# Peptides against a protein of PDB entry 5OOQ: the designs that were tried, part 34

Target 1, 227 residues: chain A of PDB entry 5OOQ
Amino acid sequence: YREDVRQVVTHPANALSFLQPGRLVEISVNGKDNYGWGAVVDFAKRINKRNPSAVYTDHESYIVNVVVNTMYIDSPVNLLKPFNPTLPEGIRPAEEGEKSICAVIPITLDSIKSIGNLRLYMPKDIRASGQKETVGKSLREVNRRFPDGIPVLDPVKNMKIEDEDFLKLMKKIDVLNTKLSSNPLTNSMRLEELYGKYSRKHDLHEDMKQLKRKISESQAVIQLDDL

## One batch from the design tools (peptide; made by RFdiffusion4, then SolubleMPNN)

Design b1_p12_2_s2 (from b1_p12_2, 5 letters changed)
Fold by OpenDDE base, seed 3:
Structure b1_p12_2_s2 (fold): chain B 227 residues (1-227), chain A 12 residues (1-12)
Amino acid sequence: as target 1 above (227 residues)
Amino acid sequence: IKDPFTLLPPVE
């Protein structure tokens, strides 16, 4: 069920409006490489110049550039290509005892484990010397301030996912958390219906993108110190 | 209830 929720949350129709510059996201690439919490730089629709007719799944149809501070120091970061989510061999997070560096990596929506309810002030030019390291310091400070974990966006309260089937899913999860006895019925059919609905919304996303950005920009920004 | 637009300043 957690994966089902993740699939809904990370669907373009829901996630993209919350991937503003500086948004904290928890990153797991290919289900193996956990980079921890990173900060969003930007995102773009995935375009295959070699095969313009390529069709991607909804979760693979966008590329998100994120700053991480957990990249293994000897990773071939120079081989990273912007907007290419197929990472070169050797690109991995540092293990225990290894040194890490800051890097900007391109990921798909499917590589987002969680979306945080926090944003960093991002440098205007993240590619300038020292800027990614500044973000890296900020990420360390955030982790220090939130030893119990960075707060995650609430899908209903914060993301305003009001789909009836999703709400039923959330209710079922709550019931399961309280009552271990309910058999996980394969919600696969309901998820497919949800994805169908979101896919239709995604087609309209580009049209609504500008409107949502304007709304987000007009909303009050609250600093952590003011809370 | 945390505001989804909480920003943290850069750490110098």
Scores: peptide ipSAE 0.060, ipTM 0.797, DockQ to the pose 0.426
Fold by OpenDDE base, seed 5:
Structure b1_p12_2_s2 (fold): chain B 227 residues (1-227), chain A 12 residues (1-12)
Amino acid sequence: as target 1 above (227 residues)
Amino acid sequence: IKDPFTLLPPVE
């Protein structure tokens, strides 16, 4: 059930509006590499220049750049390709006793374990020297301030996910948690229906983003003509 | 020491 909730929360239709610069997200790459809490730099729709016809799942259709402070120091961070969520071999979080560094890594929405209810003040240029480390310090400070864990966005109260099927899922989870019954809500069918609904919402979001870009481009052209 | 984070209200 937790995974089902995660799938809904991290769906583009729900997650993207909360992935502002500085948003804290808990990162687990491929379900294996836990980087802990990082900070969102930005996100973009995944575009495969080599294969423009590539179709990605909803959760893999966006790349989120995140600052982590748990990168293993000897990781080949120089091999990281911008906007490529396929991480090179050797890119991993530091283990216990290993030194870590700050790095910006591209991840998919599927690599987001949770979205925090906190947002860091982000440098304007994260690629500038020392800026990643500044964010790293901020992340450490957050962890210090929240020893019991960083508050997670409430899917209903904060994210305003009001889908009836999702609400039913949440209610079932609450009931199960109360009953200590680990009955997996085999709501795979309901999840699929939810994803169908979210897909439409996602399309609308992308349309809005494209419209905003067109408006911005049009304004830029007007300004150029007035010069 | 500036607070490095802020609580963002839910996006309306």
Scores: peptide ipSAE 0.051, ipTM 0.755, DockQ to the pose 0.111
Fold by OpenDDE base, seed 2:
Structure b1_p12_2_s2 (fold): chain B 227 residues (1-227), chain A 12 residues (1-12)
Amino acid sequence: as target 1 above (227 residues)
Amino acid sequence: IKDPFTLLPPVE
């Protein structure tokens, strides 16, 4: 059930509007590399320049750049390629007893374990010297302030996911949490039907983003002509 | 010292 919820929450139609700069997200790459809570820098639609016809799953169709403060110090961070979610060999979180550093890593939506209900103040230029370390300090401060865990966005109350099947899923989870003894069989969520509805919402979101870009580009051109 | 983070209200 938790994975089903994660799939819905991290779907582009739901997640992208909450991936503002500074948004806290919990990161797990390939289900094994847990970086903990990081901060969103930005995101972009995944474009394969070598294969423009490449079709990605919804959860792999966007790249999210995130600042983490748990990168192993000896990781080859210089080999990181912007907007390439295929991380080089040796890129991993620090284990217990190892030193860590701050790094910006590109991840897919599928690597988001949870979305926090907090935003950090993000420097305008995260690549400038010392800026990622500043974010790293902020992340440590957040963890200090929330020893019991960073508050997660409520899919219904905060994210306004109002799909009936999803609501039923959430109710079932709530019932199970209250009834410690009943292992309810994971009734297969009709994820396919849910995704069909989300696909339409995603299209609207992309349309809005494209419109905003066109407006911004138009305004930039006008300002250049006035200069 | 600006608070390094803010609690975001639910996006209405």
Scores: peptide ipSAE 0.044, ipTM 0.735, DockQ to the pose 0.112
Fold by OpenDDE base, seed 1:
Structure b1_p12_2_s2 (fold): chain B 227 residues (1-227), chain A 12 residues (1-12)
Amino acid sequence: as target 1 above (227 residues)
Amino acid sequence: IKDPFTLLPPVE
């Protein structure tokens, strides 16, 4: 059921509004590469230039750029392509006893394990020399301040996920945490309804984002004309 | 020196 909650929380309709620059997210790539807590740089809708008709799942339809401080030092970070979530071979977190470095990696929403209730102050230019390391230091400081774990956003109280089926899911999880029952909570129909509702919210979010871009572009044009 | 991070309050 934790995975079901994760699917709801990381859905674009719910997650994107909480992926501001500096937002802490817990990162697991391909279910095996745990980078721990990183900081969001930005996100964008995934676009395939080679195949514009490519259809991605909701959880793979956005790319989130995150700063991590757990990248294996000998990882081929120079092969990382911006906004390409398909990571080159050898890109992995440092194991025990290995040295780590800071890196910006592109991930999908599906690679977010949890969203933290903390936000770092992010440098304006993360690509500038030393800026990633500054964020890395901040991440270490956060981990030091929260030895019992970074607080996770409450899906209901903080994220305002008020869907009745989701609330039922949360209640069942609470009960199961007590009983260790493994029965799936949501049948396919309920999941489809939930995703349908989230899809509508997602559409509204995209509309707002497009509007903001148009406003920004218009302002930029006005500023250019005034020069 | 400002705190490098902000703790988000619970949304009421």
Scores: peptide ipSAE 0.117, ipTM 0.770, DockQ to the pose 0.112

Design b1_p12_2_s3 (from b1_p12_2 with V1I I8L)
Fold by OpenDDE base, seed 4:
Structure b1_p12_2_s3 (fold): chain B 227 residues (1-227), chain A 12 residues (1-12)
Amino acid sequence: as target 1 above (227 residues)
Amino acid sequence: IEDPSVLLPPVE
């Protein structure tokens, strides 16, 4: 159900109006690389210059440039291509004990885990020396101020998503949450089982996504060899 | 649609 909510929230029809410069978004690339909360620089419709007839899904049809402060310091950030959401190998968030740097990365809407109800002041020229680091400091301060998590936009109250099916989904989730909260012991075991099942489903979904990516990359290589 | 988001100033 959470993924269903995420799909609706991150759909262009709903998300784009809330992706102003400085908007905080929680970023998970390919469901594996969690960069945490970043700040939106800008977004643009995805254009494939090599294949203008390329059809993208709704969630892949836009590129969002985001500042993150969790990029692994030894990541090949120089290989990042503007407006190319296919990140080079080695681009990843820093793990525990590793040093991180600020970077601007292009992501798709599908890589947005949540949209925050906060905006940072975004410098006019984020590519200028020191500007990314300034945003990075602001991100650290926000995380410090909100140790329990950055407030997320309410899909109904804030984003004004009025789709009847979505509202029904939200009501079902609320009922389930209420039922889960009423039986804490059964909830902990069911939450562990659900988390285990969600973790397995998430792992399977990520594996499928990686497989699809590998297949697409292999097909792209084959097409390059046929040229 | 009124954006309820709060704009945070730069951290000095």
Scores: peptide ipSAE 0.358, ipTM 0.887, DockQ to the pose 0.858
Fold by OpenDDE base, seed 5:
Structure b1_p12_2_s3 (fold): chain B 227 residues (1-227), chain A 12 residues (1-12)
Amino acid sequence: as target 1 above (227 residues)
Amino acid sequence: IEDPSVLLPPVE
């Protein structure tokens, strides 16, 4: 059920509006590499230049660049490619006793465990010398201030996810927490239906954004020609 | 959607 909630929360239709620069997100890459809480730099739609016709799942269709302060110091961070979520071998979080460094890593939405209800002030140029470390210090400070964990966005109250099936899922989770068994299969089926609905909404939203951009660009061109 | 998030200043 937690995974079901995560899938809904991290769906582009819900997550992207909360992935502003500096947004705190909890990161787990491939379900194995836990980087802890990082800060969003930016995000972009995943584009495969080699295969423009590549179709990604909704959760893999966007790349989020995040600053983490838990990168293993000997990780080949120089091999990181911007907007390539396929991380080079050796890119991993520091284990206990290992030294860590700050790094910007590209992740998919599927690598987000949770979205925090906090946002760091993000430097304009994160690639500038020392900027990642500044964010890293801020991350450490946040972790210090929130020893019990960084507050997570409430899917309903904060993210305003009003889908009826999702609300039912949340209610079921609440009931399960009170020792009522729900059928996981029913929830999974409903989740798939939810994803279908979200996918459609997101596609429309992106289409609208693209259309607005095209309109703005066209207007800008017209204004330039009138000058 | 009003972002309920708190913007934290850089740590000096």
Scores: peptide ipSAE 0.351, ipTM 0.891, DockQ to the pose 0.628
Fold by OpenDDE base, seed 1:
Structure b1_p12_2_s3 (fold): chain B 227 residues (1-227), chain A 12 residues (1-12)
Amino acid sequence: as target 1 above (227 residues)
Amino acid sequence: IEDPSVLLPPVE
């Protein structure tokens, strides 16, 4: 059920509006590589240049660039490709006793474990020398200040997910936290209904993004004509 | 949607 909540929270229709630069997110790649809390740099819709007709799942349809401060020092970070969420072999978080470094990694929405209710100030040019380390220091400070964990966005109160089926899911989780009665099949059907509803919101978000891009491009053209 | 998130300044 926690995974079901995560699926709803990290759906593009809900998550993208909370992935502003500096947003803290908890990162787990491929269910095994836990990078802990990182900070969002930016995100973009996933584009396959080799196969433009490629269809991705909703949770894999966007690439989120995040700064982490837990990258294993000997990881081949130079092999990281911008906006490629398929990480090279050897890219992993530092284990206990290993040294870590700061890195920017591209992840999918599916690699977001939770979205924090905090944002860091994000440098304008994160690729500039020393900038990712500055963010890394900030991440360490945040972790120090929140020893019990970074506060997570409330899906209902903060993210305004008001879908009745989702609310029922949340109630079921609350009940299950107290009692072991789980019906996974019922949850899967409800999840499909939820995804159907969120699909519309996602479409609107994409439309708005496209409109904003067109406006920005139009303004850029106007500025170029004035030069 | 109002984002209630707190923006933290960079650590010097």
Scores: peptide ipSAE 0.362, ipTM 0.894, DockQ to the pose 0.630
Fold by OpenDDE base, seed 2:
Structure b1_p12_2_s3 (fold): chain B 227 residues (1-227), chain A 12 residues (1-12)
Amino acid sequence: as target 1 above (227 residues)
Amino acid sequence: IEDPSVLLPPVE
C-alpha cells in the first residue's frame, strides 16, 4: 500500500507543483541507494536527444536535480552528467562510518520516496563554490530539528489529491494500520485506473508551464530592448 | 494551490 501511495504522490500530475527549488524530498535510487532527505534544485522534462521518439513512463519522464549531503566521498562525482538519471558506477551514498560529501544528482520521480512539507532556501547558483555545502549544512540542521523525521506532505490535505479511488486507498491503509488484514491485490488494479485520470491533469500542467515560460521569455526580451 | 510548506533560511 505504501508503494501505491508513493506512485500516486510522485506522479507528475501531483508531484511537479511541489518540486519548487528547495523542496525537501526523500531519495532512494534503484530501490537500494538511500540518500535520505535532499533538496530540489530544479526539474525538467526528460529529453533524449539521441532518440527523440523514446517513450518514458510518467515517473521516468522528468529529471529532478537534488542536493544530497550523503554522497560517498570517493564516489566519482565528476562523472555525473546533468539531467542524466543513469548514474555512473560507484555513485552511492556513504555507509555507516564512511565520510560523505554534498553533491547534486539527477533523479527521476520514481526515485522520490516522499515529499516533505518543508523548503530550504536554494541559492540561485548551486554550482558556485560552497553553495552546495551551505545547502548540506541546512539539511543537517533540518535533520537535527526533526529527530522523529521530516514532516511529509499530506496527499489529501496538502497536495489536494481528491481522486475517489485514492481516498479509498488511504482509508484502507488507515484501517489496516489498525487491522493487519488487507488484500494488496485489489489496490494494484485501482492504480491503473488512477493513472488514466492523472494523464489529463498532467497535460494541463505542462501547458501551464509552457505558457509561463513563454511569458517570462517575452518579458526578458522587452527588458533587454529598454536597456 | 497554496504551498503550505515552511521556508527555512540557510544555516550560517
Scores: peptide ipSAE 0.348, ipTM 0.889, DockQ to the pose 0.611

Design b1_p12_2_s4 (from b1_p12_2, 4 letters changed)
Fold by OpenDDE base, seed 1:
Structure b1_p12_2_s4 (fold): chain B 227 residues (1-227), chain A 12 residues (1-12)
Amino acid sequence: as target 1 above (227 residues)
Amino acid sequence: IEDPFTLLPPVE
């Protein structure tokens, strides 16, 4: 269901009006490369110069340029082509222990995991020397200020998505979250507590049974000696 | 519809 919500939120009809310069977006490319929160530079409709008749899906029909501060330092960023969302091999986020740099990457709407309810002041020329790093510092500061996570745009309250089916989906998710928060964890904890109690009772019962056997055996030995 | 957002200044 989360993916269904993401599909609706990142649809051009809903997302584009919230992709102003400086808008924070959470980026996941190809479902594998998580760049974390980046800042939108701009977006444009995807045009295939080689095949003008190319038809893209709605989520692939726009290119969003974003500044990320999690690019692996040894990534071939010089091979990045403007408005080409097909990233060169080796373009990836830094893993734990690796150094990262700031980079502008072109992504599709499908690579947006979430849209934040925050915007940064963006330099007029992001490609100028040092400007990406300035945005990178701002991104780090945002992450510092929001240790529990950057606030995400509410699809209904903020984005004004009023589709009835979407509202039903959101209600269903809310119910499931409520049930998951109330029953499964509680039931699992209750089960663990119950199993803990049963385990303790079983251990005590087995200990008592063993003690009774030892007492009975000891009494039988005493009776044999009197025999 | 005013886009609800908080604009953060650049960090110096």
Scores: peptide ipSAE 0.108, ipTM 0.817, DockQ to the pose 0.710
Fold by OpenDDE base, seed 5:
Structure b1_p12_2_s4 (fold): chain B 227 residues (1-227), chain A 12 residues (1-12)
Amino acid sequence: as target 1 above (227 residues)
Amino acid sequence: IEDPFTLLPPVE
């Protein structure tokens, strides 16, 4: 059930509006590499320049750049390709006893374990020297301030996910938690229906983003003509 | 939708 909730929360229709710069997210790459809490730099729709016809799942259709402070120091971070969520071999979090460094890694929405209810003030240019480390310090401070864990966005109260099927899922989870019954909600069919609904919402979000870009571009053109 | 987030300043 937790995974089902995660799938809904991290769906583009729900997650993207909460992936502002500085948003804290808990990162697990491929379900194996736990980087802990990182900070969102930005996100973009995944575009495969080599294969423009590539179709990605909803959770893989966006790339989120995140600052992590748990990168293994000897990881080949120089091999990281911008906007490529396929991480090179050797890119991994530091294990116990290993030294870590700050790095910006591109991840998919599927690599987001949780979305925090906190945002950091992000440097304007994260790629500038020392900026990643500044964010890293902030992340450490956050972890210090929240020893019991960083508060996670409430899917209903905070994210305003009001889909009836999702609410039913949440209710079932609550009931199960109360009953200590680990009955997996085999709501796979309901999840597909939810994703169908979210797909439409996602399209609207992308349309809005495109409109904003067009407006910005139009304004830029007007400013150029006024010079 | 008011994003109920807390913005934390950089640690100096």
Scores: peptide ipSAE 0.105, ipTM 0.825, DockQ to the pose 0.617
Fold by OpenDDE base, seed 2:
Structure b1_p12_2_s4 (fold): chain B 227 residues (1-227), chain A 12 residues (1-12)
Amino acid sequence: as target 1 above (227 residues)
Amino acid sequence: IEDPFTLLPPVE
């Protein structure tokens, strides 16, 4: 059930509007590399320049750049390629007893375990010297303030996911949490049907993003002409 | 000292 919820929450139609700069997200890459809570820098639609016809799954169709403070110090961070979610060999979180550093890594939506209900102040230029370390300090402060865990966005109350099937799923989970003794078999969510509904929302989001870009570009051109 | 993070209310 948790994975089903994650699939819905991290779907572009639901997640993208909550991936503002500074948004806290819990990161797990390839189901094995847990970086813990990081902060969103930005996101972009995944574009394969070599294969423009490449079709990605919904959860792999966007790249999210995140600041983490748990990168293993000896990881080859210099080999990281912007907007390439295929991380080089050796890129991993620090294990217990190992030193860690701050790094910006590109991840897919599928690598988001949860979305927090907190935002950090994000420097305008995260790549400037010392800026990622500042974010790292903020992440440590958040963890200090929330020893029992960072508050997660409520899919229904906060994210306004009002799909009936999803609501039923959430109710079932709530019932199971109250009934400690019943391990109900994970009823497969009709994720495909849910995704059909989310497809429309995703299209609207992309349209809005394109419009904002066009407006920004137009304003930039006007400012250059006035210069 | 600016608070490094803010609690974001639900986007209504």
Scores: peptide ipSAE 0.045, ipTM 0.733, DockQ to the pose 0.111
Fold by OpenDDE base, seed 4:
Parts: sequence; C-alpha cells; structure tokens
Structure b1_p12_2_s4 (fold): chain B 227 residues (1-227), chain A 12 residues (1-12)
Amino acid sequence: as target 1 above (227 residues)
Amino acid sequence: IEDPFTLLPPVE
C-alpha cells in the first residue's frame, strides 16, 4: 500500500504545490537508481517539441529539476539536458566506496519516492559555480540532523489530501499496521479510479493550492542545528 | 517538524 500512497502523493494534483524551490524530495529514478534526498530547483510541464501530440501519464507529465549530492563522479553529467528525464547512459548514483558529486538532474514525478517536510534555501542561480555544492553541504547537514530519516510530509495533515477514498486507503494502512486486518482495500482498478479523479480535477486543485500556499510560504527560517 | 513550508538556511 505504500506504493499506492506514493502514487497519490506524487500525482500532479497533489505534489506540484509542494515542489517549491528547496523542497526536499527522496529520489529513485525508474525505481532503481536511488539518489537519496535532493532539493527541488524547479519544475515544468513536460513538452515534447518533436512530438507535440505526445501523451504522457500524469506522473510523467512534469519534469522536476533536483539537486542531488550523490551523483557518481564519473557520470557524464555534461550530457544532462534540462527538462529531459531520459538520462544518458552512465548517469547513476555513486555506490559505496565511489566518490560523488553534486548535480542537477531532471526527474519525473514518478521518480519521487517521498516529499520531505523541509525546504532548503535555494540559491537563485543554482548553476553558478559552487551553488549546487552549497546545497549539497546543506543536504549532508540535514541528513546528519536526521539520522533516522528526514521527516516526510503527511499526506493528510500537511498536504491536505482529503479525498474520501484516499482517507479510506490511509485508514486501511493504519489498520494493517496494527494487524487488525489483512484484507486488501485497494487494487489496480481502485487506484485507477483515484487517479482519474485527480486527473479530472488537476487544474482546479492546482490553482487552489497555489493560492493557499502563497500565504503559507512566508515562513520563518530556522537553523539546521535547531532541528 | 510539522510546518511543511519551513525553510532551512544554507550551511556555510
């Protein structure tokens, strides 16, 4: 059911309003390459200039640029193209014992494993010399401060996902976690129904969330050591 | 941390 929750959380209707610059996200590209926690630079609607009629799934319809500090040092990062989530061969996270560097990679929403309940202050020009490394240092510090893991946004309390079916899903997960029930609540068909609802309401929901978040974005900055 | 919009300053 964790994947089911992830699908809902990372749906454009829910995720985009929480992908502000500096938002921490846990990245797993294609469900394989785990870059760990990175910081959002920006996002944009995916557009195929060569094929304007290209249809993408909801989770692949946006490109999120993220700073990671776990890129394998010998990865061909110079071949990365902004807003192209099809990563060149050799682009991968560093393995144990390998050196890593900071890089900005374009990912789809489907590559977001978790959305963190933290935002870093992001340099205005992340591509300027040393800026992504600064973010990298911040990421390391955050990881140091949260040895048990970076806090994840609560889909209900923080993201305000209040869809009744989703709430039922969450409740079912809670029940399963307490071993009160072993019966599955959702299947592929039900998830498709949920996704369908979000897809239909995407534009309206996003507009509403953007408006609401403008007020909430004016937050006090706290020190990492205060965490 | 409960505020999803809490900003953390960069580490210098």
Scores: peptide ipSAE 0.063, ipTM 0.810, DockQ to the pose 0.408

